Peptides against a protein of PDB entry 4LZF. Designs and how they scored, part 56

Target 1, 155 residues: chain A of PDB entry 4LZF
Amino acid sequence: GGRLVVFPNGTRKELSADGQTVKVMFFNGDVKHTMPDQRVIYYYAEAQTTHITYPDGMEVLQFPNNQTEKHFPDGRKEITFPDQTVKTLHPDGREESVLTDGTIIQLNPDGSKVIQFNTGQREIHTADFKRREYPDGTVKTVYSDGRQETQYPTG

## One batch from the design tools (peptide; made by RFdiffusion4, then SolubleMPNN)

Design b2_p9_7_s3 (from b2_p9_7, 3 letters changed)
Fold by OpenDDE base, seed 1:
Structure b2_p9_7_s3 (fold): chain B 155 residues (1-155), chain A 9 residues (1-9)
Amino acid sequence: as target 1 above (155 residues)
Amino acid sequence: GPEAPPLPP
């Protein structure tokens, strides 16, 4: 059998029989679970937020608005928004968003942006131009000076 | 002894 310790401040500590699981219920409503796999689950009652820390340095945050954030040991972050868009932030500053329709938006450290549409079209944004690439091979470019160019596929 | 609540991230 497990055991329950009740502290004078109202905090409660529940220990499993094998000692591998510990649940601390703090007086303020926060909860801390230490699991056999060494993950620690913090629940912040006021914020209604769950924070899971793993022994390898991985962290997972779950917010009441259904947003989830994964913080990887390499510094990468993956955010799943309430609308199920997944955004990855890389340590080098690159950001990639995958929309639910399959569209991929990449923001590069140099300021350029690439959109891969679910239709197969691709749009590239740079300081000098905006370029649209079509599945048939047509490419349309609008330059910052207002010039436009269309390149047609050859048979 | 009793533990204190963790700080939110």
Scores: peptide ipSAE 0.057, ipTM 0.788, DockQ to the pose 0.219
Fold by OpenDDE base, seed 2:
Structure b2_p9_7_s3 (fold): chain B 155 residues (1-155), chain A 9 residues (1-9)
Amino acid sequence: as target 1 above (155 residues)
Amino acid sequence: GPEAPPLPP
């Protein structure tokens, strides 16, 4: 069967009969689970945060406010906010946020910004202009010098 | 011996 080891400092270690699962209950309330699939689940009692580490380098953080963060081995991070917005941070510096209404916000390493609205409109922000693209093909551009231009669709 | 609590990430 399984076994329980109780240490003098109050830490407890439970081992499954097959040795594939190990649960350490630390004296401070933290818990560490080592699972058969080699993932390690840390529970930080004071912070009420769960941290899962996978053998491939993947990490998942679950915070008490319902925020979840995924840290991928390639350096990408995916944050699911309490409002269910999902933000992806790419290794190249690009950031993408997907709002619950389907709006997508992209921040590029060069400082440009692209918003794809759920209405089908698209807005592009650069150092030189702000441009709004409409579903009918109309494009309105406001340049940094104050000049404005509208391109109308054909037909 | 007993393990120490892990450091928070």
Scores: peptide ipSAE 0.054, ipTM 0.782, DockQ to the pose 0.213
Fold by OpenDDE base, seed 4:
Structure b2_p9_7_s3 (fold): chain B 155 residues (1-155), chain A 9 residues (1-9)
Amino acid sequence: as target 1 above (155 residues)
Amino acid sequence: GPEAPPLPP
Protein backbone atom coordinates (compact mmCIF):
# COMPACT_ATOMS: atom_id res chain seq x y z
CA GLY B 1 0.00 0.00 0.00
CA GLY B 2 0.81 3.65 -0.07
CA ARG B 3 2.43 5.59 2.69
CA LEU B 4 1.51 8.73 4.54
CA VAL B 5 4.21 10.67 6.28
CA VAL B 6 3.22 13.47 8.60
CA PHE B 7 5.99 15.83 9.51
CA PRO B 8 6.25 17.86 12.70
CA ASN B 9 5.67 21.09 10.80
CA GLY B 10 2.31 19.85 9.57
CA THR B 11 3.41 18.92 6.08
CA ARG B 12 2.00 15.66 4.83
CA LYS B 13 3.50 13.42 2.20
CA GLU B 14 1.53 10.74 0.45
CA LEU B 15 3.34 8.12 -1.54
CA SER B 16 1.64 5.69 -3.85
CA ALA B 17 2.35 2.01 -3.46
CA ASP B 18 4.39 1.98 -6.65
CA GLY B 19 6.24 5.13 -5.66
CA GLN B 20 5.32 6.81 -8.93
CA THR B 21 3.00 9.37 -7.41
CA VAL B 22 3.98 11.67 -4.61
CA LYS B 23 1.68 14.23 -3.08
CA VAL B 24 3.06 16.74 -0.67
CA MET B 25 0.58 18.83 1.22
CA PHE B 26 2.55 21.61 2.79
CA PHE B 27 1.68 23.21 6.08
CA ASN B 28 0.78 26.45 4.30
CA GLY B 29 -1.77 24.77 2.08
CA ASP B 30 0.44 24.42 -0.96
CA VAL B 31 0.37 21.11 -2.75
CA LYS B 32 2.99 19.41 -4.87
CA HIS B 33 2.17 16.42 -7.02
CA THR B 34 4.85 14.41 -8.73
CA MET B 35 3.19 12.24 -11.32
CA PRO B 36 4.22 9.02 -13.05
CA ASP B 37 4.76 10.95 -16.28
CA GLN B 38 7.25 13.10 -14.37
CA ARG B 39 5.18 16.24 -14.53
CA VAL B 40 5.15 18.22 -11.35
CA ILE B 41 2.03 20.04 -10.31
CA TYR B 42 2.41 22.87 -7.87
CA TYR B 43 -0.59 24.45 -6.26
CA TYR B 44 0.06 27.67 -4.44
CA ALA B 45 -2.73 28.07 -1.95
CA GLU B 46 -2.39 31.75 -1.21
CA ALA B 47 -2.16 32.70 -4.87
CA GLN B 48 -4.60 29.98 -5.89
CA THR B 49 -2.30 29.29 -8.79
CA THR B 50 -1.41 25.99 -10.38
CA HIS B 51 1.99 25.52 -11.97
CA ILE B 52 2.70 22.41 -13.97
CA THR B 53 6.20 21.60 -15.10
CA TYR B 54 6.90 18.91 -17.65
CA PRO B 55 10.12 17.00 -18.14
CA ASP B 56 10.56 18.48 -21.62
CA GLY B 57 10.62 21.98 -20.16
CA MET B 58 7.01 22.84 -20.86
CA GLU B 59 5.32 24.83 -18.15
CA VAL B 60 1.66 25.61 -17.62
CA LEU B 61 0.37 28.25 -15.27
CA GLN B 62 -3.25 28.48 -14.27
CA PHE B 63 -4.32 31.60 -12.44
CA PRO B 64 -7.41 32.16 -10.32
CA ASN B 65 -8.82 34.60 -12.87
CA ASN B 66 -8.91 31.75 -15.40
CA GLN B 67 -5.88 32.98 -17.28
CA THR B 68 -3.64 30.18 -18.51
CA GLU B 69 -0.07 30.54 -19.63
CA LYS B 70 1.93 27.96 -21.52
CA HIS B 71 5.67 28.33 -21.62
CA PHE B 72 7.11 26.21 -24.38
CA PRO B 73 10.65 24.84 -24.40
CA ASP B 74 11.43 26.86 -27.52
CA GLY B 75 10.76 30.08 -25.65
CA ARG B 76 7.31 30.65 -27.03
CA LYS B 77 4.60 31.68 -24.64
CA GLU B 78 0.90 31.21 -25.11
CA ILE B 79 -1.50 33.14 -22.93
CA THR B 80 -5.18 32.34 -22.81
CA PHE B 81 -6.85 35.33 -21.26
CA PRO B 82 -10.04 35.18 -19.23
CA ASP B 83 -11.96 36.38 -22.29
CA GLN B 84 -10.50 33.39 -24.16
CA THR B 85 -8.28 35.47 -26.38
CA VAL B 86 -5.14 33.51 -27.09
CA LYS B 87 -1.94 35.46 -27.37
CA THR B 88 1.25 33.85 -28.56
CA LEU B 89 4.58 35.49 -27.95
CA HIS B 90 7.17 34.12 -30.32
CA PRO B 91 10.90 34.03 -29.67
CA ASP B 92 11.49 36.33 -32.64
CA GLY B 93 9.43 39.02 -30.97
CA ARG B 94 6.30 38.49 -32.99
CA GLU B 95 3.05 38.50 -31.10
CA GLU B 96 -0.14 36.93 -32.31
CA SER B 97 -3.55 37.31 -30.76
CA VAL B 98 -6.42 35.12 -31.79
CA LEU B 99 -9.75 36.54 -30.77
CA THR B 100 -12.80 34.44 -30.04
CA ASP B 101 -14.39 35.55 -33.31
CA GLY B 102 -11.42 34.19 -35.24
CA THR B 103 -9.74 37.51 -35.86
CA ILE B 104 -5.97 37.27 -35.76
CA ILE B 105 -3.83 40.22 -34.80
CA GLN B 106 -0.14 39.98 -35.48
CA LEU B 107 2.38 42.42 -34.11
CA ASN B 108 5.69 42.17 -35.88
CA PRO B 109 9.11 43.05 -34.51
CA ASP B 110 9.44 45.83 -37.06
CA GLY B 111 6.39 47.50 -35.59
CA SER B 112 4.04 46.50 -38.35
CA LYS B 113 0.67 45.02 -37.57
CA VAL B 114 -1.45 42.60 -39.51
CA ILE B 115 -5.08 41.98 -38.78
CA GLN B 116 -6.73 39.01 -40.36
CA PHE B 117 -10.42 39.53 -39.95
CA ASN B 118 -12.85 36.68 -39.69
CA THR B 119 -14.45 38.05 -42.87
CA GLY B 120 -11.36 37.18 -44.86
CA GLN B 121 -10.22 40.76 -45.06
CA ARG B 122 -6.70 41.55 -44.06
CA GLU B 123 -5.34 44.84 -42.85
CA ILE B 124 -1.66 45.67 -42.82
CA HIS B 125 -0.32 48.55 -40.79
CA THR B 126 3.15 49.89 -41.44
CA ALA B 127 4.91 53.14 -40.80
CA ASP B 128 4.07 54.16 -44.34
CA PHE B 129 0.54 52.93 -44.87
CA LYS B 130 -2.53 51.07 -43.84
CA ARG B 131 -3.59 48.51 -46.38
CA ARG B 132 -6.83 46.63 -46.58
CA GLU B 133 -6.95 43.46 -48.60
CA TYR B 134 -10.31 42.09 -49.57
CA PRO B 135 -11.22 38.51 -50.39
CA ASP B 136 -11.95 39.42 -54.00
CA GLY B 137 -8.40 40.64 -54.45
CA THR B 138 -9.09 44.33 -54.10
CA VAL B 139 -6.45 46.17 -52.15
CA LYS B 140 -6.94 49.62 -50.70
CA THR B 141 -3.98 51.51 -49.35
CA VAL B 142 -4.03 54.66 -47.31
CA TYR B 143 -0.59 56.14 -47.08
CA SER B 144 0.68 58.16 -44.16
CA ASP B 145 0.57 61.31 -46.27
CA GLY B 146 -3.13 60.82 -46.88
CA ARG B 147 -2.81 59.48 -50.39
CA GLN B 148 -5.08 56.60 -51.24
CA GLU B 149 -4.68 53.86 -53.79
CA THR B 150 -6.98 51.09 -54.89
CA GLN B 151 -5.71 48.04 -56.68
CA TYR B 152 -8.25 45.88 -58.40
CA PRO B 153 -8.05 42.14 -58.85
CA THR B 154 -6.90 40.73 -62.14
CA GLY B 155 -9.52 38.76 -63.94
CA GLY A 1 13.23 15.82 6.75
CA PRO A 2 10.20 18.06 6.51
CA GLU A 3 9.44 19.46 3.11
CA ALA A 4 9.36 23.17 2.50
CA PRO A 5 6.89 24.88 0.20
CA PRO A 6 8.21 25.59 -3.26
CA LEU A 7 8.88 29.13 -4.28
CA PRO A 8 6.19 30.80 -6.35
CA PRO A 9 6.98 30.98 -10.03
Scores: peptide ipSAE 0.055, ipTM 0.788, DockQ to the pose 0.247
Fold by OpenDDE base, seed 5:
Structure b2_p9_7_s3 (fold): chain B 155 residues (1-155), chain A 9 residues (1-9)
Amino acid sequence: as target 1 above (155 residues)
Amino acid sequence: GPEAPPLPP
């Protein structure tokens, strides 16, 4: 059968009969689960945070405020905020936020920003201008020097 | 011997 080891410091270790599952209950309240699929689940009692590490290098953090962070092996991080906004941080420095209404906000390494609104409009922010693209093909640009330009759709 | 708790992230 399974085994229970109780250490002098109060830490407890439970081993399944097949040896595929190990549960360590540390004296400080933390818990470590080693699972048959080789993922390791850490529970930090004080922070009430769960940290899952996968054999492929994936890591998942679950915070008590319902925020979840995924750390991918390629260096990408994906944060699901309590409001269900999903923010992806890419290794190249690009950031992308997807709002619950479908709006996408992209922050580029060059400092530019692109907002894809749920209305189908797109707004591009650069050092030189703000540009609004409309679904009908109209494009309005406001330049940093105050100039404005409107390009009307063709056809 | 007894294991030590992991460090928090």
Scores: peptide ipSAE 0.057, ipTM 0.786, DockQ to the pose 0.240

Design b2_p9_7_s4 (from b2_p9_7 with P1A E9P)
Fold by OpenDDE base, seed 3:
Structure b2_p9_7_s4 (fold): chain B 155 residues (1-155), chain A 9 residues (1-9)
Amino acid sequence: as target 1 above (155 residues)
Amino acid sequence: APEAAPLPP
């Protein structure tokens, strides 16, 4: 059968009969689960936060406001905000946000910004210009010197 | 939060 160990400080350790699952209930209300798949689940009672560590180096944080963070072994981070916006931070410094309406916002390491609207329009921001691309192939550019250019689709 | 105090030996 399983084994229960009770420590003098009130901490309890439960071992499954197969030895593959370990549950530690700390005296402060924190809980640690070691699972058969070798993931470790920490629950911090004061912060009401869950932290999962995987054997491949992946980490998942779950906060009481329903924000979740995934930390990938390659250094990428994925944040799901309470409003369900998903932000990805890449190791190269690129950031991507996917809004609930389907809009995608990209921030590039060179300081450029790209917005892909749910309407099929795209906007590109650089140091030299702002450019709007339309689904019909029309492109409007406003340069930093105040010049404007419109390129019409080749019919 | 820091991990709770280590298990007694």
Scores: peptide ipSAE 0.049, ipTM 0.780, DockQ to the pose 0.126
Fold by OpenDDE base, seed 2:
Structure b2_p9_7_s4 (fold): chain B 155 residues (1-155), chain A 9 residues (1-9)
Amino acid sequence: as target 1 above (155 residues)
Amino acid sequence: APEAAPLPP
């Protein structure tokens, strides 16, 4: 049978009959589950946050506002915001946000920004210019000096 | 003992 240990401080520890599942209910309301797959699920009662740690080094955070974060062993992070926008932070410093409408926003380590709109338009921001690429092949560039250039599709 | 709560990034 399972075991229940009650500590003098009010912390309780439940062990499954097989010993593979351990539940610790801390005196402050926090709960720690150690699972048979060696994942650890920690619930922070005050913050209402769940933190899952996996044996491979993956971590998952679930916040009370419905934000979810995944911390990958390679250093990549994936944030799912309450609005269902997904932001990926890469170890190289590149960031990518995918909006619910399919718009993709990329921030590059050099400070450049690329927006791929759901309309098929693309906007590129650099230190030197902003460029809009249209699906028809038209390209409009506004340079930092205020110069503008339009390239028309060959046709 | 309780572990430190991760702050919302």
Scores: peptide ipSAE 0.038, ipTM 0.702, DockQ to the pose 0.067
Fold by OpenDDE base, seed 5:
Structure b2_p9_7_s4 (fold): chain B 155 residues (1-155), chain A 9 residues (1-9)
Amino acid sequence: as target 1 above (155 residues)
Amino acid sequence: APEAAPLPP
């Protein structure tokens, strides 16, 4: 059968009969589950946050507001916000946000920003200009000095 | 959008 160990501090440890599942209920209300697949599920009672660690180095954080974060072994982080926006933080400092409408917002390490709208328009922000690319091939550039340029599609 | 809160120590 399973084992229950009760420690003097109030911490409880439950072991499955096979020993593959371990549940620790800490005196502070935290709960740690070690699973047969070597996942460790830690619940922080005060923060109401679940932290799952995987044997491959993946980590998953689940917050009480329904935000979920995945920390990949490569250093990438993926945040799913309560609104279902997905933000990816890349190790190179690039950030990508995918909105629920399909709009993609990229922040580049050089400080440039690219927005791919669900309409097929693209907007590029640099230190020198803002550029709007239209699906018809029209490109409008507004330079930081106030100049504007429109490039029409070659027919 | 708010980034992740740090885990408690």
Scores: peptide ipSAE 0.025, ipTM 0.629, DockQ to the pose 0.028
Fold by OpenDDE base, seed 4:
Structure b2_p9_7_s4 (fold): chain B 155 residues (1-155), chain A 9 residues (1-9)
Amino acid sequence: as target 1 above (155 residues)
Amino acid sequence: APEAAPLPP
């Protein structure tokens, strides 16, 4: 059978019969689970936050506001906001936000921005211009000097 | 990140 150890400080430790699962209930209300798959689930009672650490270095944070953060071993971070927007922070400094409507917003390290609308339109923002690409192949560019250019699809 | 509670000795 499982084992329960109660410590003088009020911390409790539960061991599964196989010893593969360990649950520590700390005196402060924190809870630590060590699982058979070697993931560690830590619940911070005061912050109401869950932190999961995987043996490959993946980390998952779950906040009381329903925000979830994934920290990948490659240094990438994925944040799911309460509104279900998913923001990916890449190690190269690129940021990508996927909105619930399927719109993708990319922020590049050079300061350029790309918006991929759910309509199939794409808008590119640089220091020199804003460009809108349409699904039909039409491209409209507005330059920083106010000049405008329209390129039509080669049909 | 919040600090984990210490394990009992």
Scores: peptide ipSAE 0.044, ipTM 0.750, DockQ to the pose 0.139

Design b2_p9_8_s1 (from b2_p9_8 with R8P)
Fold by OpenDDE base, seed 2:
Structure b2_p9_8_s1 (fold): chain B 155 residues (1-155), chain A 9 residues (1-9)
Amino acid sequence: as target 1 above (155 residues)
Amino acid sequence: PEPAPLPPP
């Protein structure tokens, strides 16, 4: 059978019969599960937050507001917001947000921004201009000096 | 040693 250890401070430790699963129930209500696959599931009782750590270095945070954060071994982070928007932070500094309507917002390390609308329109923001690309091939550019340019589709 | 809870995230 399994083993139960009860510590003087009220912390309890349960070991499975095979020794592959360990459950620690801390005096503060926190719970730590060590699983056979070596993942560790830590539940913070006061914060109502779950933190999962994997042997490969991946981490998953689950917050009470339904936000989840994944920290990948390569340094990438993925945040799923309560509204189901997914934001990815890349190691190179690029950020990408995918909205529920399919709109994609990209923030580049150079400070430029690209919005890909679900309509097929694309908007590019740089230090020098704001550009709108339309599905028909029309491109409208507003430059930082106030100049505006419209490029019409060929054909 | 007695197991201790982790600091909150």
Scores: peptide ipSAE 0.242, ipTM 0.860, DockQ to the pose 0.338
Fold by OpenDDE base, seed 5:
Structure b2_p9_8_s1 (fold): chain B 155 residues (1-155), chain A 9 residues (1-9)
Amino acid sequence: as target 1 above (155 residues)
Amino acid sequence: PEPAPLPPP
């Protein structure tokens, strides 16, 4: 059978009969589950936050506002916001946000920004210019010195 | 020993 240990401080530890599941209910309301697959599910009672750690180094944070953060072993982080926007932070410093409408916003390590709109338009921001690319092939560039250039499609 | 809760993240 299972085992229940009750500590003097009020913390309780439940062990499954097979010994593969351990549940610790801390005196502060926190709960720690160690699962057969070796993931650890920690619930912070005050913050109402769940923190899952996996044996491969993956971590998942679930916040009460419905935000979820995934911390990958390679250092990448993926944040799913309450509005379902997904932001990925890459180890090289690149950031990518995917909006629910399909718009993609990329922040590059060199400081440039690229927006791929759901309309098919793309906007590129650099230190030297802001460029808008249109589906028809038109490209409009506004340079940092105020110069503007339009490149028209062929045909 | 008694298990201790983790500090808030």
Scores: peptide ipSAE 0.244, ipTM 0.861, DockQ to the pose 0.344
Fold by OpenDDE base, seed 1:
Structure b2_p9_8_s1 (fold): chain B 155 residues (1-155), chain A 9 residues (1-9)
Amino acid sequence: as target 1 above (155 residues)
Amino acid sequence: PEPAPLPPP
């Protein structure tokens, strides 16, 4: 059978019979599960937050507001917000947000921004211009000097 | 030794 260790401070440690599962219930209400697959599930009682760590360095945070954060071993971070928007932060500084309607917002390390709308329109922001591309091939550009240009489709 | 809780995130 398993065993239970009760410490003087009120912390309790449960060990499975095979020793592959360990559950620590801390005096402050926190809970730590060590699983057979070597993942560690830590529950912070006061914050109501779950932190899962994997042997490969992957980490998952689950917050009480339904936000989830994945921290990949390569330094990439993926945040699923309560509204189900998914934001990916890349190690190079690039950020990508995918909205629930399919809109994609990309922030580049050089400060440029690209929005791919669910309508098929695309908007590009740079230091020099803001450009709107339409599905029919029309392109409208507003330059930083105030000049505006429209390129019409050739069809 | 007694296990200690982790600091909050």
Scores: peptide ipSAE 0.246, ipTM 0.862, DockQ to the pose 0.344
Fold by OpenDDE base, seed 3:
Order: C-alpha cells, then structure tokens, then sequence
Structure b2_p9_8_s1 (fold): chain B 155 residues (1-155), chain A 9 residues (1-9)
C-alpha cells in the first residue's frame, strides 16, 4: 500500500504504493505533486498560483485572475490574458498578439509594426512610411516626407 | 530533514 508521513510541524507527505506519485501538503497550505511523468505541480496557497515544471524545461504559471504564462525551453513566452488575448514573446525580440476578434499585431525587432485586421486589411508601420493594404489589391502609402501614393490593383 | 515550502515566485 501507500505511505503517509506526518511531520511534527504539520506537513504531510503521501506516497503512492508504486512510489511514482508524491504529494506534500505543507503546513502553510501549499501543495506539491510529483507525477509519474516527472512533472512537478506546486500550488502556492496564499497567492492562489499554480506552477508546473516539466523535465524538458517547460514551465506553466496559472494566476488567480485567469492569466496563464507558458515559458518554453527555447526562451519563447506565451501569455494568455484574462480577456483571452494571446501574446507571444520570441527570443529575437519579436512580439505577436492575437486578439479575440482575430486581429493580429506584430512588433518587429527593428521597430516596425504590422497589423492584420479581421477585415482582411493590413497596416504596416515603419520609420519611413505608413501603408494600408486592402483585400482588392489597393495599397495606400503615406511617407514621412508627406508624400502619398496609391497603387491600384492590376486587372 | 522535513520538507520546507518554496518561497512564492
């Protein structure tokens, strides 16, 4: 059978019969689970936060406001905000946000920004211009010197 | 030794 160890400070440790699952219930209300797949699930009682660590280096944080953060071994971070916006932070400095309406916002390391609207329009911001691309192939550009150019679809 | 809780993140 399994084993239960009760420590003088009130901490309790439960071991499964096969020894593959360990549950520690700390005196402060924290809980630590070590699973057969070697993931560790730590619950912070005061902060109401769950921290999962995987053997490959993946980490998952779950906050009481429903925000979730995933930290990948390659340095990428994925944040799901309470409003269900998903933001990805790449190791090269690129950031991508996917809004609930399907809009995608990309921030590039060079400071440029690309917005892909749910309407199929795309807007590109650089140091030199602001450009709007339309689904019909029309492209409108406003340059930093004040010039405006419209490129009409071919056909 | 007795297991100790981790510091909060």
Amino acid sequence: as target 1 above (155 residues)
Amino acid sequence: PEPAPLPPP
Scores: peptide ipSAE 0.229, ipTM 0.854, DockQ to the pose 0.366

Design b2_p9_8_s2 (from b2_p9_8 with P1A R8P)
Fold by OpenDDE base, seed 3:
Structure b2_p9_8_s2 (fold): chain B 155 residues (1-155), chain A 9 residues (1-9)
Amino acid sequence: as target 1 above (155 residues)
Amino acid sequence: AEPAPLPPP
């Protein structure tokens, strides 16, 4: 059968009959689960935060405000905000935000910005210009020198 | 030794 160990400080350790699951309930209210798949689930009682570590190096943080952070082994981070916006931070410095309406905002390492609107329009910001691309093929560009250019669809 | 809780995040 399973085993229960009670320590003098009030910490309790439960072991499954197969020995594959271990639950430690600390005297401060923290809880540590070691699972058969070797993931470790640690709950911080005071912070109300859950930290999951996987054997491949993946980490997941769950905060009491419903924010979730995923730390991938390749150095990528994915943040799901309380409003359900998902932000990805890449190791090369690129950032991508996906809004709930389907809009995608990309910040590039060179300082350029690209917005893909849910309407099919696209806006590109560089040091030299701001450009708006329309679904019909029209492109409007405002250059840093004040020049404006409109490219009409072919056909 | 008795198990100890981790420091807060």
Scores: peptide ipSAE 0.264, ipTM 0.866, DockQ to the pose 0.374
Fold by OpenDDE base, seed 5:
Structure b2_p9_8_s2 (fold): chain B 155 residues (1-155), chain A 9 residues (1-9)
Amino acid sequence: as target 1 above (155 residues)
Amino acid sequence: AEPAPLPPP
């Protein structure tokens, strides 16, 4: 059968009969589950945070505010905010946020920013200009020197 | 040795 080990410090360890599931209930209220699939679920009692580690190196953090963070083995991080915005941080330094309305905000390693609005408009921010691209093909550029250019669609 | 909790994240 299963085993229960009670340590002098108050920590308790439960082992399943097959030995595939281990539950440690620490004296501080933390709980560690080792699952048959080799994922480890650690619950931090004080922080009310769940940390799942997978054998492939993926990690998932679940915070009490309903924020979830995924740490991928390749170094990518994906944050799902309480408002359901999803932000991806790439190893190359690129960041991408997908808003609930479908707007995509990209921060590039060169410092440029691209916003793809749900309306089909696109805004590009660089050190030299801000550019707005419209679905009709109109492009408006405001340069850092204050110069403004409008390119009209052909037709 | 007794298992110890992890430090807070």
Scores: peptide ipSAE 0.264, ipTM 0.865, DockQ to the pose 0.360
Fold by OpenDDE base, seed 1:
Structure b2_p9_8_s2 (fold): chain B 155 residues (1-155), chain A 9 residues (1-9)
Amino acid sequence: as target 1 above (155 residues)
Amino acid sequence: AEPAPLPPP
């Protein structure tokens, strides 16, 4: 069978019969599970936060507000917000947010921003202009100097 | 040594 070890500080360690699962219940209420697949699930009792670490270096944080953060071994981070928006932070500094309505917001390292609306419209922000592209091929540009340009689709 | 909890994140 399994075994239970109780330490003088109040920490308890439970081992499965096969030795593949270890549960540590710390005196402060934290809980650490080591699983057969070598993932470690740590629960912070005060913060009510779960931190999962995988052997490949993947990490998952689950917060009490229903936010989830994934930290990939390549340095990429993926944040699922309580509203189910998913934000990806790339190692190169690029950020991409996917909204629940399908809108995609991209922040580029050069400071430019691209919004792909669920309607098929696209908006591009640069230091020099703000541009709106419409599904029919119309393009409207507002330049930083205040001039405006409309480009109409050629049929 | 007794197991110790991790510091909060």
Scores: peptide ipSAE 0.263, ipTM 0.865, DockQ to the pose 0.369
Fold by OpenDDE base, seed 2:
Structure b2_p9_8_s2 (fold): chain B 155 residues (1-155), chain A 9 residues (1-9)
Amino acid sequence: as target 1 above (155 residues)
Amino acid sequence: AEPAPLPPP
């Protein structure tokens, strides 16, 4: 059978019969589950936050506002916001946001910004210009000096 | 050793 240990401070430790699952119920209301797959699920009672750690170094944070953060072993972070926008932060400083409408916003380490609209249009922002690319191949560029250029598709 | 809760994040 399983085993229950009750500590003087009120913390309780439950061990499964096979010893593969450990549940610690802390005196402060926190709960720690160690699972057979070696993931650790820690629930912070006051913050109402769940923190899952995996043996490969993956971490998952679940906040009470329905925000979820994934911390990958490679240093990448993926944030799912309450509105279901997914933002990925890359170790190189690149950031990508995928909106619920399918729009993708990319912030590049060089300071450039690329928006891929759900319409198939793409907008590129650099220090020197703002460029709009259309699905038909038309490209409109507004340069920082105010010059505007339109490149028409070759028929 | 008596297990202690982790500090809040």
Scores: peptide ipSAE 0.258, ipTM 0.863, DockQ to the pose 0.361

## One batch from the design tools (peptide; made by RFdiffusion4, then SolubleMPNN)

Design b2_p10_3_s1 (from b2_p10_3, 3 letters changed)
Fold by OpenDDE base, seed 4:
Structure b2_p10_3_s1 (fold): chain B 155 residues (1-155), chain A 10 residues (1-10)
Amino acid sequence: as target 1 above (155 residues)
Amino acid sequence: MPPIPDIPMY
C-alpha cells in the first residue's frame, strides 16, 4: 500500500505504493494530484476550479459553471462555454465560435466576420459590405453606402 | 518544508 504523510501545517500527502501517484491535500482544501502520465491536476477549493497541466504544455481549466478552457502550447485557446459553444482564439487574433446548432462564426484579424450558417448559407461582413452566399450559388451584397447587388448562379 | 497551496494563475 501507499503511505500518508501529515505535515505540521495540516497538509497531507498520499503516495501510491508504486510512487507514481502523489496526492497532496492542502490545509486550505486544495488538492494536487501528480499522475503517472506526469499531468498535474490541481483543484482550487475556494474557486472550485480544476487546473490540469500536461507535460507538453497543454493546460486545461474546469470552472464550476461548467466552462472549460484549453490552453494549447502554440498559444491557441479553446473555450467551451456552459451552453457548449466552443470558441477558439488563435495566436494571430482570429477567433472562431462553433455554436451547438452548427453555425460557425469567424472573426478575422482584419476586422472581417464570416458566418457559416447551419443551412449552408455564408455571410461575410467587411467594412465595405455584408454579403450573403446561398447554397444555390446566389450571392447578395449590401454595401455600406446602401447599394445592393445580386449575383445569380446562371451568370 | 511543508507543502503550501499554489496561487491560481487563471
Scores: peptide ipSAE 0.262, ipTM 0.863, DockQ to the pose 0.096
Fold by OpenDDE base, seed 2:
Structure b2_p10_3_s1 (fold): chain B 155 residues (1-155), chain A 10 residues (1-10)
Amino acid sequence: as target 1 above (155 residues)
Amino acid sequence: MPPIPDIPMY
């Protein structure tokens, strides 16, 4: 079996029999697990938040409202919101949201926006126009000056 | 030295 160390401040430390797992139960209710794969799982009792750190630099945060955040070593962040929308923030400033209905919303660093609807329609927003692309190939463009143009699939 | 809790950084 493992062994238990009790410290004067009330913190307790449990070591697995093989010594590969360490569990520290702090006096404030926090819990720290060091796992054989070198990931560290820290539970903040007051915030009820779990923070996992991986040896490659990845971090995972689990909040009590069911939001989960993944912080990748390359700087990318992936947030799963309580409604299960998944938002990815890329290091270049691009943001992508995947809604539960399958709609994908992309915000680009240049300010443009692209929406891929679950219906197959696509909408593109730029400084100069808003464009709706339909599955049949029809494209409707509304320009910033108010001009509208419709392009049909067969010209 | 007894272990001390971490401070949240989120």
Scores: peptide ipSAE 0.256, ipTM 0.862, DockQ to the pose 0.094
Fold by OpenDDE base, seed 5:
Structure b2_p10_3_s1 (fold): chain B 155 residues (1-155), chain A 10 residues (1-10)
Amino acid sequence: as target 1 above (155 residues)
Amino acid sequence: MPPIPDIPMY
């Protein structure tokens, strides 16, 4: 058994017996946990949102709609949407979405788009063309002017 | 001093 401190403003603080865990229950319903591993778990009652901060700089947000956001120390952000799609935003501006069926969609800073289908096919979109790469090595390109080109594995 | 809540910055 630890100890409980009750403050005049209605906030309550629970200290574990070993002193390693601190739980603050604020008058507005917010809750703050300080854990032995130095992570801090803050619950915003009105928004029903949890914000976890780690000593290494990692931050995790958990929203009431089941969306989760991870903010990495390197500046990368990873969003897990309610539909379980995972979107990664890289510091260089590149975005990558992984769909539940395994399809990967990449948006590049230059405006190009790459789709890696779960079938093994890959499609590249640029201002000049759309290109489809097939698992057997065949490559089909459709250029913006309407011209088409097919490259076969046998060269 | 009694602790006060944080404000959300997300």
Scores: peptide ipSAE 0.263, ipTM 0.865, DockQ to the pose 0.094
Fold by OpenDDE base, seed 1:
Structure b2_p10_3_s1 (fold): chain B 155 residues (1-155), chain A 10 residues (1-10)
Amino acid sequence: as target 1 above (155 residues)
Amino acid sequence: MPPIPDIPMY
């Protein structure tokens, strides 16, 4: 069987029979699991938040409101919000949000923004213009100076 | 040496 160690500060450590799993139950209610695969699962009792760390540097945070955050070894961060929107932050500064309706919002490092609507319409925002592309090939551009331009499909 | 809780970094 396993072994239980009780420390003077009230913390308890439980070792599995094979010694591959360690469970520490801290006096403040926190719980730390060290797993055979070297994954460490830490539960913060007061915040009700779980923090999982992997040996390759991957980290996962699980919050009580159902938000989850994945921190990848390459610096990428993926946030799943309570509304199930998924936002990816890339190391180069690019951000992408995928909404539940299929809309994709991209924020680029140069400040431009691209919205791909679920209707097939696409909107591009730059410092100089906003451009709406329609499935039929029509393109409407509103420039920063207020000028508007509509390009109609041809052919 | 008794283990002590971690400090959250989130």
Scores: peptide ipSAE 0.260, ipTM 0.862, DockQ to the pose 0.094

